# Designs tried in a protein design run: peptides against a protein of PDB entry 5JXT. Part 25

Target 1, 319 residues: chain A of PDB entry 5JXT
Amino acid sequence: SLLPKKEINVYIGMSEMQVKWYQKILEKDIDAVNGAGGKRESKTRLLNIVMQLRKCCNHPYLFEGAEPGPPYTTDEHLIYNAGKMVVLDKLLKRIQKQGSRVLIFSQMSRLLDILEDYCVFRGYKYCRIDGSTAHEDRIAAIDEYNKPGSDKFIFLLTTRAGGLGINLTTADIVILYDSDWNPQADLQAMDRAHRIGQTKQVVVYRFVTDNAIEEKVLERAAQKLRLDQLVIQQGRAQVAAKAAANKDELLSMIQHGAEKVFQTKGAFGTMAEKGSQLDDDDIDAILQAGETRTKELNARYEKLGIDDLQKFTSESAYE

## One batch from the design tools (peptide; made by RFdiffusion4, then SolubleMPNN)

Design b1_p10_4_s2 (from b1_p10_4, 4 letters changed)
Fold by OpenDDE base, seed 4:
Structure b1_p10_4_s2 (fold): chain B 319 residues (1-319), chain A 10 residues (1-10)
Amino acid sequence: as target 1 above (319 residues)
Amino acid sequence: AIPNPRWLQR
């Protein structure tokens, strides 16, 4: 029988570089961030801020002029300048040592480009599929990954491209490097490994930048997922969960952690304490804390009814 | 360090 998947949110502090870029993004649009634009503030402007903040949470090198150089080289700076890469780098070593194989999903094809550079730099053999991958190349990549004795350790996928019905049960670890706004897209990604033909316990690690917009993206996704489940259970198909955040919701998401980010001169959380020098105990602590926070997050939304789940709970951005 | 292929093509 297929074992239930284990899902763990991995809460990761920003690197010093991410904090600086996060500040810069907020400062550039400070009037919008403070809500000073009022009713005249465009939803498009807020969505752009959200997108830039999500890019920052993924990797600062997604911004023009952020990558150190010339000369432009792949080196340890690719890792230590992004909290998610620091955790990924340590986690992948553990995963490989355990004889596991891993799917890494992102919303951003440009992040997959960075992950390719990383894979080459670390000597990890990988496959890649994104939304631009031709159908034939997609089949070839899947077959190359799934073949008996495949030397491909990592499969890099965009969440949406990876969600399209493929079988990747030769992997037992799923890393969601970022989250989709639609929790169903992430579930579909997980279901590439967690399906008939899987022989191992599937573990899903969802990377979440702590004290940043990604926590609110995750909360909103969890809320939507619970709402979708309750709607199905209650037969209330007409309760179309408003898929798109309103302006106030977007503003609240942008404001979450912004003050703490502005006050921070260095890295955040565990990244301030250990930086790139995470050991196995640090990873275990991060995973254990993540498992606890994951249970708490789920328990929060399990207690809510449909009417409560339709309201974006702006918990104060300052708690 | 390895040359970044994304920048070598520019």
Scores: peptide ipSAE 0.252, ipTM 0.842, DockQ to the pose 0.368
Fold by OpenDDE base, seed 1:
Structure b1_p10_4_s2 (fold): chain B 319 residues (1-319), chain A 10 residues (1-10)
Amino acid sequence: as target 1 above (319 residues)
Amino acid sequence: AIPNPRWLQR
C-alpha cells in the first residue's frame, strides 16, 4: 500500500545579501509599500513588488547585477548568499547518505539555472525539465532518471512542467523550493513521486522564507486548498471563482515582515547565527520547528468554514 | 571556483 506522504514546511531565514536586496526592493517602491498611493495604486504595481520579493526569497542572483563578477565563477558564494541554498546544500548531503533520490521543484526556470550551476559545483548528477524543454527531451530525461541503476540523484523541474502526469516514483524526496499561488499545482508536483509504484515513504520539504512575503503566499495557498476541499464536500461549485487577491491583501502581504527587514543589519535567524556553518543539529532544529509550525498552520485552517475562508481570496498572480 | 557556464554561453 502507498504510505501517506509526510509534508513539512521548512522556514528559512534570509542571508545578508537577501536582506539587502529585500530592503532595496521595498525602498524603490516605498510609497506603494506604505500605502501612500491609496486607491490610485495599481494592482499591477503591487503584483510586480510581490514578484520581486519572491525572487529575492529564492536567490538574489535572479536580479541583474547581483551576481559577483566579472569574472563570473561558481563557488561557495552561490550557496551562502541565499538561505534556501544553505539549507538545501546540507539537506541534499543527508538525503544522499540515506540512499534517497530527490525532485526539486520551482516556479522559476531561472532558479533552475542557478541549481544547475550548484549541481555542477557539488558534483551532483541531475536531470532537468522546464516549460521550454522539447517533448522528446522530456521523455529522454524521465527515462534517464527512472532507469534501473540511474546515477542521476536530482531531478530539477519547474512545477508547471511537472504537472504533465509523469511518473517519478524512483524518487522518494520532494523539495518545493518555492510555492505556487495555486496549491493544486504543488500537489500535482508531489504526485509525481507519491503514486502507485512508490516503495518508500515520500517526504515533502516546502521551503518558506521566514519573516517575508512567502509566509503570506503559503497562508493564502492553505486557505485556497481548504476552500477547494469544503466546496467539493458541500457541492457549492459557485463559491470558488472569485479568488483574486485584492489591493489591500497584496499590500498586507508586502508589508509582512518589512519593518523587521528594515531594522535588520546582516542575516536573519539561523542564517545570522551560523550562516554557511550550519551543522546536522541546526538542520534537525529547523526541521523540528518547521514540523511544529506546519501543524499549527494546518490546525488554523481546518477550523474555518466557507464564509471565513471566502474573505481571503487567492487568484493567480500570473494572469 | 569554476567558470560559470551561464556566462560562457553569452
Scores: peptide ipSAE 0.206, ipTM 0.826, DockQ to the pose 0.406
Fold by OpenDDE base, seed 2:
Structure b1_p10_4_s2 (fold): chain B 319 residues (1-319), chain A 10 residues (1-10)
Amino acid sequence: as target 1 above (319 residues)
Amino acid sequence: AIPNPRWLQR
């Protein structure tokens, strides 16, 4: 029988470089961030801010002129300049020592390019599939990864490309480097490893930048997932959850943690304390804290009815 | 340090 998957949100502080770039993004559009644009602020502008903040949470090198150089080299700076990379680097070492194999999903093909550089730098053997990968190359990559005795440790996938019915049950660890707005896309990605033919306990690590836009992306996705479940259970198929965030919701998401980001000098949380010098105990603490916060998040949405889940609860914007 | 492939292709 397939074991239930274990899902853990891994809450990660921004690096100093991420904080600086996050501040710069907010400052560039400060009037929109403060809601001064009112009804005249385009939904498109807010969506662009959200996209830039999500890029920052993933890696600052997604911005032009952020990567140090010339010379442009892959080195330890690729890791320590992004909180998610610091945690990923430690976690992958642990996963490899355990004899596990890992799927890494992102929404951003350009982040996969950074992860390829990282894999080469660390000597991790990998496969890659994204939305531009030809059908034949996709088959070849899957077959190479799934072959008996495959030396490929990592599979890099865009969440959408990974969603397309493929079997990757030869991996037992899933890392969601970022989250989709649609929780079903992430579930479909997890189901590549958590499927008939899996023999191991599947563990899913969802990376979430703490005190940033990604917490609100996660909350919205969790809310939508619970709403979809309740609608199915109650036979209320006509409750089309408004799939698209409204302007006020986008603004609230952009504002989340913004004040603390502006006040912060240096990095956040464990990234401020340890930076790239995370040890195994620090990783265990991050995972344990993440497991607790994951349970709390799930418990919050499990108590809500359909009518509550249809309302964006703005309450957490002022804490 | 290794050459960055993302910059070598540009």
Scores: peptide ipSAE 0.237, ipTM 0.846, DockQ to the pose 0.410
Fold by OpenDDE base, seed 3:
Structure b1_p10_4_s2 (fold): chain B 319 residues (1-319), chain A 10 residues (1-10)
Amino acid sequence: as target 1 above (319 residues)
Amino acid sequence: AIPNPRWLQR
């Protein structure tokens, strides 16, 4: 029988470089961040800020002029400048030692380009599929990865491209490097490994930048998932969960953790204490804390009705 | 350190 998947949110502090770039993004649009634009501030401008903050949470090198050079080289700086890369680098070593194989999903093809450089730098053999990959090349990559005795350890996928009905049950670990606004897209990605033919316990690690916009992206995704479940159960097909955040919701998401980011003169959490020198005990502590916070997050939304889940207020999840 | 492919193609 297929074992239930284990899902763990992995809460990761920003690196010092991420904090500096996160501050710079907020400062550039400070009037919009403070809500000073009033009714004239466009939803499009707020969505652009959200997109830049999400890029920062993924990797600072997604911005022009952030990557050190010339000469442009791949080295340890590719890892230590992003909290998610520091955790990923330690986690992949553990995953490899246990004889597992891993799918890594992102919303951002440009992040997959950084992950390719990382794989080459660490000597990890990988496959890649994104939205631009030709149909024949997708088949070839899947067949190469799924081949008995395949030496490919990692599969890099964009969440949407990986959602297209492919079977990747030869992997037992799924890393969601970032989250989709639609929790169903992430579920469809997980279901590439968590499917008939899987023989191992599937474990899903969802990376979430702590004290940043990504916590609110995750909360919104969890809220939407619960709403979708209740709508299906109650047969209320007409409650199309308004997929798009309103202006006030986007503003609240942008403001989340912003004050603490402005006060911070370095990295956050374990990234401030140990930086790139995380040991196996630090990873275990991060995973245990993540498992606890994941249970708490799920328990908050399990008690809410449809009417409560339609109100995106940061406060209503804490009362 | 290795050459960065993302910048070599520019």
Scores: peptide ipSAE 0.260, ipTM 0.856, DockQ to the pose 0.404

Design b1_p10_4_s3 (from b1_p10_4, 6 letters changed)
Fold by OpenDDE base, seed 2:
Structure b1_p10_4_s3 (fold): chain B 319 residues (1-319), chain A 10 residues (1-10)
Amino acid sequence: as target 1 above (319 residues)
Amino acid sequence: AIPNPAYLKR
């Protein structure tokens, strides 16, 4: 029988470079961040701020002129300048040592470009599929990854391209490097490894930048998933969860952790203490803390009714 | 370090 998947949110601090870029993004649009734009603030402007903050959480090199150089090099700076890369680098070593194979999903094809450079730098053999990959090349990449005795350790996928009904049950680890606004897209990504034909325990690591926009993206996705489940269970088909965040929701998400980011000199959390020098005990602590916070997050939304889940309450974070 | 030409920026 297929074992249930284990999903763990991995809460990761920003690097010093990410903090500096996160501050710059907020400062550039400070009036919008402070809500001074009021009703005149366009939803498009707030969505743009959210997208820049999400880029920062993924990797600062997603911004033009952020990468150090000339000379431009692929080296350790690719890792230590992004908290997610530091944790990824340690996790991949552990995963490989266990004889596991891994799917890495992102919303951003440009992040996959960074991950390709990282794979080459570390000597990891990989496959890639994104939205631009031709149908024939997708088949070839899947077949190369799934073949018996494949030496391909990593499959890099954009979440939506990887969601297209493919079988990747030859992998047992899934890393969601970032989250979709629609939790169903991430579930569909997980279901590439967690389906009929899987023989191992599937483990899903969801990377979440702590004290940042991504924590609120995750919360909103969890809220939506629970609402969708309750609507199905109660037969209330008319309660279409408002798929798109409103302006006030977007503003609240942008403001989350912004004050602490402005006050921070250097990196956040374990990235401030250890930086790129995370050991195995630090990783175990991050995973254990993540497992606890994942249970707490799920338990918070499991207690809410449909009417509560339809309200984006900023207050429900403190009760 | 692997050289990355400036025209091949990520």
Scores: peptide ipSAE 0.107, ipTM 0.812, DockQ to the pose 0.366
Fold by OpenDDE base, seed 1:
Structure b1_p10_4_s3 (fold): chain B 319 residues (1-319), chain A 10 residues (1-10)
Amino acid sequence: as target 1 above (319 residues)
Amino acid sequence: AIPNPAYLKR
């Protein structure tokens, strides 16, 4: 029988470089961040700020002029300049020692480019699929990954491209490097490994930048998922989840953790204390704290009714 | 350090 998947949110502090870039993004639009634009602030401007903050949470090298060089080199700086990469690097080493295989999902194809360079730098053999991958190349990549005795450890996928009905049950670990605004897209990604033919316990690690916009993206996705479940259970199909985030919701999301980010000199949390020197005990502590916070988050939304859940629902800004 | 020959503008 297929075992239930284990899902753990992994809360990760920003690196010093991420804090500096996060501050710079907020400072560039400080009047909008402070709500000084009021009724005049465009929803489009707030959505753009949210997108830039999400890029920063993923990797600072997603911004022009952030990568050190020339000369441009792939080295340890690719890892220590992003909190998610520091945790990923340690976690992948543990997963490989356990004889597991990994699917890594992101919303951002440009983050997959960084992850390819990382895989080459660490000597990890990988496959890749994104939205631009031709149908034939997609089949070839899936077959190469799934073949008996495949030497491919990692599959890099964009969440949407990986959601398209493929079978990847030869992997037992799923890393969501970021979250979709639509929780169903992430579920569809997990279901590539958590499907009939899986022989192992599937574990899903969802990376979430702590004290940043991504906590609010996660909360909103969890709220939408609970609402969708209750609507199906109650037969209230006409309860359209209210459309995209209003301006006040977007502003509240942007403001989340902003004051603490401005007060921070250096990195956040375990990234300030250990940085790239995270050991196996530090990873266990992060995973245990993440499991606790995941249970608390789920317990918060399980108690809410449809009317409470409808107040804060917004759908995808990404067509 | 691996030289990235083509600076693929990330």
Scores: peptide ipSAE 0.113, ipTM 0.822, DockQ to the pose 0.362
Fold by OpenDDE base, seed 3:
Structure b1_p10_4_s3 (fold): chain B 319 residues (1-319), chain A 10 residues (1-10)
Amino acid sequence: as target 1 above (319 residues)
Amino acid sequence: AIPNPAYLKR
């Protein structure tokens, strides 16, 4: 029988470089961040800030002029400059020692380019699929990954490209490096491993940058997922949760943790204490704290009715 | 370190 998925949110502190870039993003648009634009502030401008903050949470090298050089090199700096990479690097070593195989999903193809360089640098054999991958190459990559005795440890996928009905049950670990605004896209991605033919316990690690916009992206996704479930259960198909945040919601998301980010001179949390020198006990502590916070998050939304869940999702996407 | 040419910069 297929075992239920174990889902764990992994809350990760920003590196010192991420904090500096997060501050620069907020400072560049400080009037918008402070709500000084009022009704005149464009939703597009706020969405652009959100996208820059999400890039920062993923990796600072997604910005022009962020990567150190010349000379440009792939080295340990690719890892220690992003909190998610530090945790990923330790987690992948553990996953490999356990004889597991892993799917890594991201919304950002440019992050997959960083992960390819990381895989080459660590000597991890991988496959890749994104939105630009030709149909024939996609089939070939899936077949190469799924073949008996495949030496491919990692599959790198964009969440949307990986969602297209493929079977990857030869992997038992799923890492969501970032989250989709639509929780159904993430479910469709993890269900590539969690499907008929899976013989192992599927574990899903959802990376979330702590004290940053990604906590609010996750909360909104959890709220939407609960709303979608309740709408289906009540037969109210017309109450389809409008995916689009309003200006006030976007502003609140941008402001989340911003004050503490401005006050921070170094890294956040375990990244400030240990940096890139995380040990196995530090990883266990991060995973245990994440499991607790995941249960608390789910329990918060399980108690809410449709009307309560709708009040937090702005109706106003019909302009 | 692996050399990464400037034109291949991310």
Scores: peptide ipSAE 0.101, ipTM 0.830, DockQ to the pose 0.369
Fold by OpenDDE base, seed 5:
Structure b1_p10_4_s3 (fold): chain B 319 residues (1-319), chain A 10 residues (1-10)
Amino acid sequence: as target 1 above (319 residues)
Amino acid sequence: AIPNPAYLKR
């Protein structure tokens, strides 16, 4: 029998560099962030801010002029300048030591480029698939990864490209480096490892930048997933919640944690305390805190009906 | 450090 997957949200503080870039993104559009643009503020402008903030949460080197150089080098700076990379680097060492194999999903192909350089730097053997990967190369990468005795430890995938019908049950760990706006895309990604033919307990780590826009992306995804489940269970297919965030929701998401980001000098949370010096106990603490917050998040939405979930998409704009 | 001359790909 297939064991149920274990899902853990891993809440990760921003690095000092991420905080500085997050501040710069907010400052560049401060009038929009403060809602001073009023009715004239375009939804497109807010969506652009959201996209830049999500890039910052992933890695500051997604911005032009962020990477130190010339000379440009792959080195420890690739890790310590992004909170998610610091946690990933420690977590992958543990995963490898356990004899597990890992799928890493992202929405951003440019983040996969950074992860390739990281894999080369750490000596991790990997496969890659994104939306530009030719069909033949995609088959070859899957076959190489799934091969009996494959030396490929990591599979790097864009969530949408990796979600398309492939079997990757030779991996038992899934890392969602970021989240899709559609929770079903992330589920489809998990289901590449969590499928008939899996012999191990699948564990899913969802990386979430703490005190940032990604918490609100996660909450919105959880609300939508619960709503979709209730709609299916009740046969009310017509209550497809408008999948696209409104302007006020986008503004609330942008504002979430912004004040604390402006007040912060340096890194956030465990990144401020330990930075790149995270040990195994720090990782255990992050995972335990994440497991607790994951249970609390799920428990909030499990009690809500369809009408409550539809209201919370409006009321979470006011808290 | 690994030299990354292909920086333009990031």
Scores: peptide ipSAE 0.106, ipTM 0.817, DockQ to the pose 0.419

Design b1_p10_4_s4 (from b1_p10_4, 7 letters changed)
Fold by OpenDDE base, seed 4:
Structure b1_p10_4_s4 (fold): chain B 319 residues (1-319), chain A 10 residues (1-10)
Amino acid sequence: as target 1 above (319 residues)
Amino acid sequence: AIPEPAYLKR
């Protein structure tokens, strides 16, 4: 029988470089961040801010002029300048030692380019599929990954391209490097490994930048997933969850953690204390804290009714 | 160090 998947949110502090870039993004549009534009503020402007903040949470080198150079070289700076890369680098070493194989999903093909450079730098053999990958090359990559005795450790996928019905049950670990706005896209990604033919316990690690926009992206996705479940269970097909955030929701998401980010000198959390020098005990502490916060998040949404789940308020989850 | 990151080449 297929074992239930274990899902763990991994809450990760920003690096010093991420904090600096996060501050710059907020400062560039400070009037919009402070709500000074009021009802006249463009939804497109707020969406652009959200997208830049999400890029920052993934990797600062997604911005022009962020990477050190010339000369442009892949080195340890690719890892220590992004909190998610520091945690990924430690997790992949552990996963490999366990004889597991891993799918890494992202929304951003440009992040997969950074992850390719990382794989080459660490000597990890990988496959890649994104939205631009030709059909024949996609088949070849899947077959190369799934073949008996494959030396490919990592499969790099965009969440949507990896969601397209493929079987990757030869992997038992799934890393969601970022989250989709639609929780169903992430579930479809997990179901590439968590499917008939899987013989191992599937573990899903969802990376979430702490004290940043990504916590609110996660909360919104969890809320939507619970709402979709209740709508199906209650037969209330007419409760169309407003799939798109409104302006006030976007503004609230942008403002989340912004004050603390402006006050912060250096990195956040474990990234401030240890930086790239995280040990196995630090990783175990991050995973344990993540497991606790994951249970608390789920328990919060399990108690809410349909009417409460329709209100995207951070406050209704603390009362 | 590996020269020329892939994301700068594409």
Scores: peptide ipSAE 0.024, ipTM 0.621, DockQ to the pose 0.596
Fold by OpenDDE base, seed 1:
Structure b1_p10_4_s4 (fold): chain B 319 residues (1-319), chain A 10 residues (1-10)
Amino acid sequence: as target 1 above (319 residues)
Amino acid sequence: AIPEPAYLKR
């Protein structure tokens, strides 16, 4: 029988470089961040700020002129300049020692480029699929990864490209490096490993930048998922998913943690204390704290009815 | 398709 998947949100502090770039993004549009534009502020401008903040949470090298060089060299700086990479680097060592294989999903193809450079730098054998991958190359990559005795440890996928009904039950670990605005896209991605033919306990690690925009993206996704479940259960299929996030909702998301980010001179949380020197005990502490916060988040939305959940539903602006 | 986020230019 297929075991139920274990899902854990992994809350990760920003590196010093991420804090500096997050501050720079907020400062560039400070009038919009402070709500000074009021009714005149365009929804498009606020959505652009949200997208830049999400890029910063993933990796600062997603910005022009952020990567150190020339010469451009792949080195330890690729890891220590992003909190998610520091945690990923330690977690992958543990996953490999356990004899597990891992799917890594992101919304951003350019983050997969950084993860390819990381895989080469660490000597991890990998496969890749994104939205630009030809159909034949996609089949070849899946077959190479799923082959009996495959030496491919990692599969790098964009969430949407990985959602296309493929079977990856030869992996038992799923890392969601970021979250989709639509929780169904993330479910479809993790269900590539959590499917008939899986022989291991599937574990899903969802990376979330702490004290940043990604906490609000996660909260909205959890709210939408609960609403979708209740609508199906109650037969209220006609409950129109409320329109995309309004301006006030986008502003509240952008403002979340912004004051603490401006007050911070270095990294956040465990990244300030340990940085790249995270040990196995630090990773266990992060995972345990994440499991607790995941239970608290779920318990918050389980008590809400359809009418309460509908007050805050943002549709994905990216249909 | 998720639009590729534009680079934050310096």
Scores: peptide ipSAE 0.030, ipTM 0.419, DockQ to the pose 0.047
Fold by OpenDDE base, seed 3:
Structure b1_p10_4_s4 (fold): chain B 319 residues (1-319), chain A 10 residues (1-10)
Amino acid sequence: as target 1 above (319 residues)
Amino acid sequence: AIPEPAYLKR
């Protein structure tokens, strides 16, 4: 029988470089971040800030002039300048040692380009699919990954491209490098490994930058998922959970952790203490803390009714 | 303008 998937949110501190770039993003649009634009502030401007902050949480090299060079060389700086890469690098070593195979999902094809450079640098054999991959090349990549005795360890996918109903049950580990605003997109990605034909326990690691906008993206996604479940159960099809955050929700998400980011001169959490020198005990502590916070997050939303879940989203219903 | 990723210059 197919075992239930285990889902763990992995809360990761920003690197020093990420903190610096996160500060620069907030400072550039400080009037919007402080809500000084009031009713005149465009939702589009706030969405742009959200997208920049999410890029920073993924990797600072997603910004022009962030990467050291010229010459541009792939080296350890690609890893230590992003908290998610530091954790990923340690997890992948463990995953490989245990004889597992891994799907890595992101919303950002440009992050997959960084992950390709990382795979080459570490000597990991991989496949890639994104939104631009031709149909024939998608089939070829899937077949190459799924073949008996495949030496391909990693599959890199955009979450949307992975949603296309493909079978990747030859992998047992799923890493969501970032989260979709729609929790159903992430579920569809997980279901590429967690499907009929899977013989192993599927484990899903969801990376979340701690003390940053990604915590609020995750909370909103968890709220929406619970709302969708309750709507299905109660037959109230009319409660189309409007996927788009309102302006005040976007502002609150941008402001989350911003004060502490401005006060921080170095990295956050385990990244401040250990940086790139995370050991296996540090990883186990991060995973255990993540498992606890995941249970607490789920328990918070399981107690809420439709009306309570709607009140948190309802200002988006009247625009 | 969204700054272009520097890795696109590799």
Scores: peptide ipSAE 0.036, ipTM 0.455, DockQ to the pose 0.043
Fold by OpenDDE base, seed 5:
Structure b1_p10_4_s4 (fold): chain B 319 residues (1-319), chain A 10 residues (1-10)
Amino acid sequence: as target 1 above (319 residues)
Amino acid sequence: AIPEPAYLKR
């Protein structure tokens, strides 16, 4: 029988560089961040801020002029300048030693470009699929990854391109480097490994930048997933969960952790204490804390009814 | 060091 997948949210502090870029993003649109734009603030402007903050949580080199150079070289700076890369680099070493194979999903093809350079830098053999990958090249990449005795350790995928009906049961680890606004897209992605034909325990690591917008993205995704489950169970198909966040929700998400980010002169959490010097014990502590917070998050939403879940999308804007 | 990141060329 297929074992149930284990899902763990991995809460990761920003690097010093991420904090500096996160501050710059907020400062550039400070009037919008403070709600001073009032009723005139466009939803498009708030969505753009959200997108820039999510880019920052992924990697600061997604911004022009962030990468050190010229000369532009791939080196350790590609890792230590992003909290998610520091944790990824340690996790991949552990995963490889365990004889596991890994799918890495992102919403951002430009992040996959950074992950390709990282794979080459570390000597990891990989496959890649995104939204621009031709159908024939997609088949070839899947077949190359899935072949018996494949030397491909990593598969890099955009969540939407990788979600489309493919079988990747030759991997047992899934890393969601970022989250989709639609939790069903992430489920479809992890179900590429968690499917009939899987022989191992599938483990899903969801990376979440701590004290940042990604916590609110995660909460919103968890609320929506629970609502979708309850709607299916109760046959109440008409509860159109408004898929798009309103202005107040977007503003609340942008403001989350902003004060702490402005007060911080360095990195956050374990990134401040250890930076790139994370050891195996630090990783175990991060995973254990993540497992605890994941259970708490799930337990919070399991107790809520449909009406409560609809209200909580409004009340979480005031805490 | 690997020269010229591939993501800058795309």
Scores: peptide ipSAE 0.037, ipTM 0.560, DockQ to the pose 0.615

